Peptides against a protein of PDB entry 7BDX. Designs and how they scored, part 241

Target 1, 212 residues: chain A of PDB entry 7BDX
Amino acid sequence: EMGAAACTLLWGVSSSEEVVKAILGGDKALKFFSITGQTMESFVKSLDGDVQELDSDESQFVFALAGIVTNVAAIACGREFLVNSSRVLLDTILQLLGDLKPGQCTKLKVLMLMSLYNVSINLKGLKYISESPGFIPLLWWLLSDPDAEVCLHVLRLVQSVVLEPEVFSKSASEFRSSLPLQRILAMSKSRNPRLQTAAQELLEDLRTLEHN

## One batch from the design tools (peptide; made by RFdiffusion4, then SolubleMPNN)

Design b2_p23_7_s4 (from b2_p23_7, 15 letters changed)
Fold by OpenDDE base, seed 4:
Structure b2_p23_7_s4 (fold): chain B 212 residues (1-212), chain C 212 residues (1-212), chain A 23 residues (1-23)
Amino acid sequence: as target 1 above (212 residues)
Amino acid sequence: as target 1 above (212 residues)
Amino acid sequence: MPQPVLKELTAAELRAERRLLSK
């Protein structure tokens, strides 16, 4: 319980750029993020079945960890740190997103997707994530999630990839051949305005790329 | 291990006033500090004999907790919070300092003493601490510690009390009757310049009070 | 609970940010 509480506080204060800088400026950052990945992985592996006890201390702890990663990645120097010093953590996040089933650990998925999106703001981060084995199939796997927030953040991540020709060109063939167009089209008609808009924008971007 | 790492990071960043404010501004602060006291108490009670495993994860975790309390108390609003909302934590710290034997858990003692000193900057905090049952005997108990840093911070806390006539007058009789004068005099000749200076200053303050 | 900091960038903003970071 104490660990979860402490970690939650750390998550809360890490919303500040200065706090992120302070976290990274110390000699403990590397170890922290290394253990973070391991801890998240252990949590996901410990999940029996499709049900998550959302209110458990362990869950709260892992949420806080994912939140911290997200907040760190929201800052330029944080992204730089993650993409240069903690690639294994990024790999872990990608793996965990693949290991989770649709509807499973939705909050954690959202946080991890948010972190990846934030990382993707950095071109180096985007390249690293997108070049990870199975990345495109992973996107579609995640897009099959019944949760609107999960899907929203997947679409945002997809857009982040599509927006960069250098990155997109490397996977364009696979991307086009596997694109769940019907799913995205359905999302463009969602009653959730955020999801609807994200899907519409992505479709527009994709159309533009097809005509050029 | 993860808990200790996270808590250590929180400790590190809590050196900032803004971070302290952020910690206290949330709805999790009360719970955090409540559990903090309980966790520290559990640790001290779990100690078998006079030896502490200084490198254990548990030790590091508790050190971080004590460090956070210290850092919070270093800030005006933090002191206000502790003295208004977490008096039980202060009671716990006092109790733990009494429970530990000379030479036992030196680092923890130092951190706890630092926290109490910081709290004592607030007059309300000073009053609360000094009016705690057995406070004066506790000071002398702590001053019997073989560790120079422990003694240093005890002297500083004593000075904090002596410096305030309103507070000192309430315990002046007991204080004078129990003052380990020879011990303090010995410290005034310490090779440790910080300890030496602290002892000398305290002796000077005490002399001034005797002549007024 | 704390809220995650998510950058809500438009496509144009994201492109601009990346250009800035590549310099």
Scores: peptide ipSAE 0.266, ipTM 0.831, DockQ to the pose 0.185
Fold by OpenDDE base, seed 3:
Structure b2_p23_7_s4 (fold): chain B 212 residues (1-212), chain C 212 residues (1-212), chain A 23 residues (1-23)
Amino acid sequence: as target 1 above (212 residues)
Amino acid sequence: as target 1 above (212 residues)
Amino acid sequence: MPQPVLKELTAAELRAERRLLSK
């Protein structure tokens, strides 16, 4: 319980840029993020079945960790740190997103996707993530999730990739050949306005790329 | 390990006034400090013998918690919060300081004493602490510690009490009758300059009070 | 739970941000 509480507080205050800088400026950051990845991985591997106890101390702890990563990645220096010094954590997040089933650990998936999006703001981060093995199949795997919020953040991440020709060109063939167009089209008709908008914008971006 | 790491980071960033305000401004602060006291108490009660494993995750965790409390108490709003809304924690700290033997858990004692000193900057805090049952005997108990740093912070806390006539007058008789004068005199001759100075200043303050 | 800080960037804003960060 104490660990979860401490992590939750740390998550809350990490919304501050100054706090992120303080976290990263110390000599403990590397170790912290290394253990973070291990802890998240351990949690996901410990999941027996499809039921996540969202209210458990362990779940809250992992959510807070994912939240901290997200908040760190929201800051430029945080993104640089993650991409330069905590690549293992990024790899772990990608792997965990692949290990989870549709509908499983939705909140965690959302936070991890948010963190990846934030990382993707940095072109170096975008390159690193997009060049990870199985990244394209992972996107489609995640997009099969029944949760609108998961899908939303997948679409945002996809858009982040599509917006950069240098990055998109490296996997354009795989992307085009495996694109779940019907799924994205369905999302563009969603009753969820955020999801609808994201899907529509992505479809527009994709159409533009097909003409170029 | 992850809990200790998170707490350590939280401790580090809590050196910022803005972070303290952020911690306290949330809806989680009360619960956090409640659990903090319980965790510290549990740790001290779990100590078997005189040997503390300073490098254990548990020890580091508790040190970090004590550090956070200290840092919160260093800020005016933090002191107000502790005195108004987390009195149980203050009671716990006082009790734990009494439960520990001379030379036992020196680092923890130092942090707890630092927190109490910071709380004592607030007159309301000073009143609360000094009016706690057994406070005067506790001071002398702590002053018997062979560690110079423990003694230093005890002397600082004693000085904080002595400097306020309104507070000092309430227990002046007990204070004078139980004053370990020879111990304080010995400290005034210490090779530790910080301890020496603190003892000398306190002796001067006490002499002034005897003339008034 | 605390709220995660997500950069709510439009496509144009994201492109602009990347350009700034790449320099």
Scores: peptide ipSAE 0.266, ipTM 0.831, DockQ to the pose 0.185
Fold by OpenDDE base, seed 1:
Structure b2_p23_7_s4 (fold): chain B 212 residues (1-212), chain C 212 residues (1-212), chain A 23 residues (1-23)
Amino acid sequence: as target 1 above (212 residues)
Amino acid sequence: as target 1 above (212 residues)
Amino acid sequence: MPQPVLKELTAAELRAERRLLSK
């Protein structure tokens, strides 16, 4: 309980750029983010398919960890740190997103996807993530989730990739051949306005790329 | 391990006034400090007289908690919060200081004493602490510790009381009758310059009070 | 729960940000 409370507070204050800088400027950052990855992995592995109560201390703790990573990645120096010094954590997040089943741990997925999006603002981060083995299949796997928020953040991440010709060109063939167009089209008609807009914008971007 | 790492980071960033304000402005502060007191108490009760390894995760975790309290109390709004909304924590700290034996958990004692000193900057906090049952005997109990840092921070706390006539007058009789003068005189000759100075200054302040 | 800080960048903003960070 105390750990979850502490992490939650840390998550809250990490919304500040100054706090992120303070975290990273210390000698404890490497250790913290190393253990973070391990802790998140242990949690996901402990999910016996049973819907763990979302309100459990363990769940809250892991959510806070994912939130902290997201907030760190929102800042330029934080992105640089993650991409240069915590690649294992990025690998872990990608792996965990693949290990979780559709509908499983939605909030955690959303936070992890947010963190990846933030990391992708850095071109080096985008390149690293997009070059990860199975990245494209992972995107489509995640897009099969029934949760609109999960799908929204998948689409945003996809858009981040599509926006960079240098990155997109490396995977363009695989991307085009495996694109779940029907699913994205369905999302463009969603009642969720955020999801609808994201899907529409992505479809427009993809059409533009086909003509170039 | 993850909890200790998170608390350690929170401790580090709590040195900032802005971070303290952010912690207290949230809805999680009350819960956090409530659990903090319980966690610290549980730790002290678990000490089977065995010198728990100072470097254990549990020890580091509790040290970080005490450090966070200290840093919060260093700020005006933090003191106000503790005195108004977390009196149980203050009571717990006083109790734990009494429960620990001389030489036991020195670092924790120091941090707790620092927190009490910071709280005492607020007159309301000073009044609350000094009016706690057994406060004067507790000071002398703590002053029997062989550790110079513990004794230093006890003396500083005593000085904080002595400096306020309104507060001191309420306990002046008990204070004078039980004052370990020989011990304080010995400290005024200590090879530790900080301890020496603190003891000398306190003795001078006490002499001044005897003449008024 | 605290709110995660998600950068809500438009395409133009994202391009601009990447260009700045790549220098």
Scores: peptide ipSAE 0.262, ipTM 0.832, DockQ to the pose 0.178
Fold by OpenDDE base, seed 5:
Structure b2_p23_7_s4 (fold): chain B 212 residues (1-212), chain C 212 residues (1-212), chain A 23 residues (1-23)
Amino acid sequence: as target 1 above (212 residues)
Amino acid sequence: as target 1 above (212 residues)
Amino acid sequence: MPQPVLKELTAAELRAERRLLSK
């Protein structure tokens, strides 16, 4: 219980850039984020056994960890740190997103996707994530999620990739050949306005790319 | 392990006034500090059994908690919060300081004493702590510690009390009758300059009070 | 629960940010 409380507080205060800088300025950041990845991984692995309630202390703890990563990645120096010094964590996040089933741990997925998006603001981060093995299949896997929020953040991440020619060009063939167009089209008709807009914008971007 | 890491980071960033404000501005502060006290108490109680190494994750976790309290108390709003909303925590700290044996958990004692000192900056905090049952005997108990740092911070806390006439006057009789003068005099001859100075200053203050 | 900080950038803003960060 104490761990979750502490981590939640840390998550809350990490919304500040100054706090992120303070976290990273200490000599404990590496260890912290290393253990973060391990902890998240252990949690996800445990899901195959005991049905953990979403509001358990353990789940809250992991949510907070993912939240902290997200908040760190929202800051330039945080992105740089993650991309340069905590790649294993990024790998873990990608792995976990693949390990989770559609509809499973929705909130955690969203946070992880948010963190990846934030990382993707940095071109180096974008490249790193984009070049991850199985990245494109992962996107489509995640896009099959019934949750609109998950799908929304997947689409945002896809947009982040599509917007960068040098990154997109490397995977364009695979991207086009595997694109779940019908799924995206369906999302463009969603009653969720955020999802609808994201899907529509992506479709527009994709069309523009085809004409070039 | 993760808990200790998270708490340690929180401790580090809590050195900032803005972070303290952020912690206290959330609706989770009460719960956090409630659990903090409980966790510290559980730790101290566990010492009677398993010899826990000082550098264990559990000890580090508790150190971090004590550190957070100390940092919170270093800020005006933090002191106000503790004095008004987390008195149980203060009671716990006083209790734990009494439960620990001389030479036991030196680092924790120091942090707890630091937190109490910081609280004592607030007149209300000073009054609250000073009026705690067994406070004066506790001071002398702690002053019997062989560790110079513990003794130093006890002396500082004593000074904080002595400096406030309205507070000191209430316990002056008990204070004078129980004062371990020889111990303090011995400290004034310490090779530790900080301890020496603190003891000397306190002795001077006490002499001044006798002439008034 | 705390609110996660998600950067909300337009395409143009994202491109601009990337250019800035890549230098």
Scores: peptide ipSAE 0.267, ipTM 0.833, DockQ to the pose 0.185; fails the geometry check

Design b2_p23_8_s1 (from b2_p23_8, 10 letters changed)
Fold by OpenDDE base, seed 2:
Structure b2_p23_8_s1 (fold): chain B 212 residues (1-212), chain C 212 residues (1-212), chain A 23 residues (1-23)
Amino acid sequence: as target 1 above (212 residues)
Amino acid sequence: as target 1 above (212 residues)
Amino acid sequence: DLVVGGEEALDAAIREANALSSL
């Protein structure tokens, strides 16, 4: 209870850039983000295969942790910190996204994907996550999720890769050969306008790359 | 581990007035401070009589909670919140200060006393804490502590009462009859300049009240 | 108004107070 409440408040205030700077300016930041990864991993490992997110203190705590990482990654110095000093946390997030089944831990998936998207705003961060082993198969695994918000954030992360020629050129062959085109086309016809737009934009970006 | 780390970060950032406002502006503040009191009480109840503060995650967590309360009480809107919406927490702090033995949980005592001092800057807060049952005996119990910093904060809290005629008049008889004058006189001769000054100022304030 | 930024500041204050006191 109390841990979840404290962490939730920290998450809320971490929406401020000044608070993120204060967190990172302390000597405890490295330890905190190291333990964050371990805690998130422990939670995911404790989930039975078909158990949905229960409204528990533990789940709330892990959501707050993922939210803090997202808010840190939203700030330039926070992205730099994560990419330079907390790569293990990024690796953990990628791992956990792969370990979770479609429809499992939807809120956590969304927050983790948002954090990776924020990291991708930094070219060094985008390089790091996109060069991670199994990254492209992971994207397609996540795109099989029944949740529209999960799929939306996957599409945004894919767009970050596609829009950066230096990054895309390294994975272009694997990307083109494995692209779930029918799935993306289905999303471009979604009734969800955010998902529809993201899928349409990605399809346009992909078409532009085929003509070059 | 993780709870203590998160709460410690929240404590650090709560030194900012804007962060305190953000904490209090949320719908979770009431619940958080309610659970805070319960957590602090649970910790103190778990202490065996002669067990000193161990460097544990639990102690660190409780220190951070007490630190957050202190920093909230340092802000005008935070004092108002505590006095209006979290009186049970103030009652808990007063209770815990009475339940702890001299020399026991020194850091926690200091933080709790600092929080009460900050609350006493508000006249409504000062009235509330000074009208609490057993408040004057509690001050003398705390003034028997071997720790100079505990004694310093007790003296400051006593000064807050003495300097407010409306408050002091209600307890003047009990105060004068139970005053540990020899103890305060000893403190006025301390080598600690902060303790020495606080004790001297209090003695001067008391002399002024005897001549009126 | 008393603000405490962290445990290290608190520890320093307590340690200094006790080093100077013969209570």
Scores: peptide ipSAE 0.235, ipTM 0.831, DockQ to the pose 0.195
Fold by OpenDDE base, seed 5:
Structure b2_p23_8_s1 (fold): chain B 212 residues (1-212), chain C 212 residues (1-212), chain A 23 residues (1-23)
Amino acid sequence: as target 1 above (212 residues)
Amino acid sequence: as target 1 above (212 residues)
Amino acid sequence: DLVVGGEEALDAAIREANALSSL
């Protein structure tokens, strides 16, 4: 309970850039993000395929941790810190996104995907996550999720890759050969306007890349 | 471990007034400070008179909580919040200061005393804590501590009472009858300049009150 | 107003206070 309450407050205040700078400016940041990854990993491993009570203190705690990582990654110095000093945490997030089943821990998936998207805003971050083993298959696995918000954030992450020629060129053949085109086309017809727009824009970007 | 790390970071960032305002502006603040008191109380009760390993994660967690309370109390709106909405936490801090033996949990005592001193900066806070049952005996119990920093913060809290005529007049007879004058006189001869000065100033203030 | 930024600062203050004090 107390840990979850403290992490929830830390998450809330981490929406401020100055707070993120203060978190990273201390000598405790490295330890915090190291243990964050381990805690998130332990939680996901404890699920044994069951939908844990989403309202448990443990769930709230892990959501707050993922929220803090997301808010840190939203700031330029936070992205630099994660890419330079917390690569293991990024690797953990990628692993956990693969370990979670479709529909499992939707809120956690969304926060983790948002964190990776925020990391992808900088080229070094995008390079790092996109060069991770199994990254392209992971995107397609995640895009099969029944949750529209999960799918939306996957599409945004895919778009970040597609919009960077240096990154996209390295994976272009694998990307094209494995692309779940029918799934993305279905999303472009979604009644969810955010998902519809993201899918449509990605399809347009992909068409542009085929003609060049 | 993770809870302690998160609370330690929250403590660090709570040194900022804007962060304190953000903590208090949310709907989670009341719950956080309620659980904080309970957590601190549970920790002190678990000590069973033994000096717990001061370096335990639990100790670090409780120190961070006490540090957060101190930093919240350092801000005007934080004092208002504690006095209006978290009186039970203030009562808990007063209780825990009484439950701790001389030399036991020195860091926690210092932080709790600092929090009470910060609360005493405002008249409503000072009135509240000074009207607590056993407050004057508690001050003398704490002033018997072998730690100079504990004694310093006790002297500061005593001075806060002495400097407020409305508060001091209510307890003046008890205060004068129980005052550990020889102990304070010994502190005024300390080689610690902070303790020496605080004791000397208090003795001067008390002499001034005897002549008026 | 007393602000404490962290445990290390507190530890340093307590150690310094006690090193100076023969109470």
Scores: peptide ipSAE 0.241, ipTM 0.832, DockQ to the pose 0.196
Fold by OpenDDE base, seed 4:
Structure b2_p23_8_s1 (fold): chain B 212 residues (1-212), chain C 212 residues (1-212), chain A 23 residues (1-23)
Amino acid sequence: as target 1 above (212 residues)
Amino acid sequence: as target 1 above (212 residues)
Amino acid sequence: DLVVGGEEALDAAIREANALSSL
């Protein structure tokens, strides 16, 4: 309980760039983010057995951890830290996103996807993530999710890949051959304006790449 | 482990006034500080049985909690919050300081005393603390501590009481009758310049009050 | 107002205090 409360407060204050700098400026950052990955992994592995209540202290704790990672990744120095010093955490997030079923742990998925998207703003981070084993299949796995917010953040992450020629060229064949076009087209007709726009823009970007 | 790490980071960033404002501005502050008191109390009660290693995760967690309280109390709005909305936490800190033996849990005592001193800068807080049952005996109990930093922060808290006529007048008889004068005189001869100065100033303030 | 940025700062203060004064 107390850990979840403390971590939730840390999550809230980490919305500030100055707080992110303070978190990263100490000698404790590496340990914190290492244990973060392990804690998140332990939680996700526990879901296969016990229905941990989504509102449990453990769930809230993991959400706060993922929120902190997201907020750190929202800042340039935070992205640099993650891609230079916390790659294992990025690998863990990718793995956990693969381990979760469609519709399972939506809030956690959203936070993890937001963190990956934020990391993808850094070209070095985008390269690292996109070169991860099974990354393209993972994107399509996640895009099968019934949750619109999950799908939105997947589309944004896909767009980050597509908009970087150096990244996209390495995966272009696999990407084109496995693209869930009908799924993206369906999203472009969504009543959710954010999802609709993201899907429409991605389709436009993909069309531009097919003609080039 | 993860809870201690998160709370330690929260402690570090709480050194900023803006972070303290962010901690207090949310709907989670009351719950956090309520659980803080309970957690600290549980820890101190556990010390009578099991020698919890001073460097254990639990110890570090409690130190971080006490550190957060201290840093919150260092800010005007934080003091106002504590004395208006978190009085139970102040009572808990006073109780825990009484429950700990001289030389026991020095770091925690220092943090708790620093928090009380910070609260004592607020006249409302000082009144509340000084009117707590057994407050004067508690000060002398704590001043028997072999640790110089504990004694320093006790002397500072005593000075806050002495310098407020409205507060001191209520306890003046008990204060004068129980004053460990020889102990304070010994501290005024300390090789520790901070302790020496604090004891010297307190002795001067007390002499001034005896002539008035 | 007393601010403590972390345990290391606290430890340093306690060590310094105790090194200078055996009460």
Scores: peptide ipSAE 0.242, ipTM 0.833, DockQ to the pose 0.187
Fold by OpenDDE base, seed 1:
Structure b2_p23_8_s1 (fold): chain B 212 residues (1-212), chain C 212 residues (1-212), chain A 23 residues (1-23)
Amino acid sequence: as target 1 above (212 residues)
Amino acid sequence: as target 1 above (212 residues)
Amino acid sequence: DLVVGGEEALDAAIREANALSSL
C-alpha cells in the first residue's frame, strides 16, 4: 500500500519537467529505473494468463512506474537518459508488450506504448526500438488488441517509424509484406475520432511511400 | 526495494516548494500521509528494543517518509495541511519520539524533530504539539539522548515554545519545575558550535523569562 | 524552515555533530 501511494505521488509530480530533471540529476536514477523494469516484468509474469486487469496495490504500483517512465520520456533529457543509460528498461518494455495477451492489462499496455512513442521522438531512440528483434511483428500483434486506445498508440508508433526515412528504409520490405492493411482500414472507419484520424493519416503516409 | 527507491526519489524532489504544492494539490495527499504514520509506527514497533539503526530497505523507506514530512512542513501551505488535515500523523510522530530509546534510530529521530520544529513555525501547529499530553516530559526524555544532533533539534523545539508567550505561559510552571538545567549548561560548553549556540541562546531566553 | 534533500545530507549533519560533540 505505502509503496503504491509513494509511487503514485512520484508519478503525479513527474508531469513537471523540473521534477524529471531533479530525478535524473540525482545519484538514485539508475537504480530506480533498473528496478522499475524488474518490477514490471515480475508483475506481468505473475498474471499467469489472466486477461482481466487487476485492481490491486500491485497493479496501481506498476501503472505508476510505467507512468513515470512515460513522463521521463516526454522530456528531451529524459529520452537521452533512457536511450543511453536505461536500454534494459526499453528492452523490458518491448518484451512485456509481447508477453501480454490481447485485452490484458490495457492501462499498462497504453502507458508502455506512450513511453515508446515518446522515446521515438529521439532519432537514436527510434533507431534503437525499431532495430529490436521482432519489432515489426510486435506492432502487428499489438494492433490486434480489441482496445481502441491500445490501437491508437500502436498507430502513433507505426507512424513514427514510417515518417523517418532512415529508419523505414531498413524495414520497408518486411513492413510492406506483413502490413495488416484491412485492420488499419477498419480503424479509419472508427467512431473514435482520434483512432479514425490516426489510421487515416497512416494510410495516406503509406500510399505516399508506395509511389516513391 | 522498489518502494524504498520510489520514496527516496520523492523525498529528494520534495525539497522544492513547487513539488510540495503539487503533492498537496492532488487528491492522493491525505491517503499518503495517513499511511505514512502507520508505516513509521509499524517500523518502530518492529525494532523490539534494538538500539542499532537498521541498514535495510525498510529503514531507508521510513527515513524517506520522515524526510518528506519534514520538507512538507518546511513550507507554509504544507504546515497548514499537516496541522489541519494530518493531525494523526503529528500525534504519531510525538508518540514514536517517546517510544524510541536513547541512541535508537538517530536519523529517524532527527527527521521527526525537524518536522516538529517546522510545524512549530505555525502558531496553530505550535499550540497543537505543545498541548499534546506529556509534551514537556517528552522534550526532556529526548534531551537525554547521547546524539548531539538529536539534542540540537530538541533545543530548537524548546526554544520555539519558550519564545511564544501565549504558548509558554500555559506550561511555564511545569517547564520551570522539570527543566534539566545542568544538561543544557553542559551543552552550552559543547565543541559543536551549533549545539553550543542553541544551548546558550536558550539559557539567555530562560533567564529573561525568570526576571519577568 | 528546515529542508533535507536526502539521506547523504542527513548523514553528514549527524556525523559532523557527533564528531564535534563533547557530550
Scores: peptide ipSAE 0.236, ipTM 0.831, DockQ to the pose 0.215

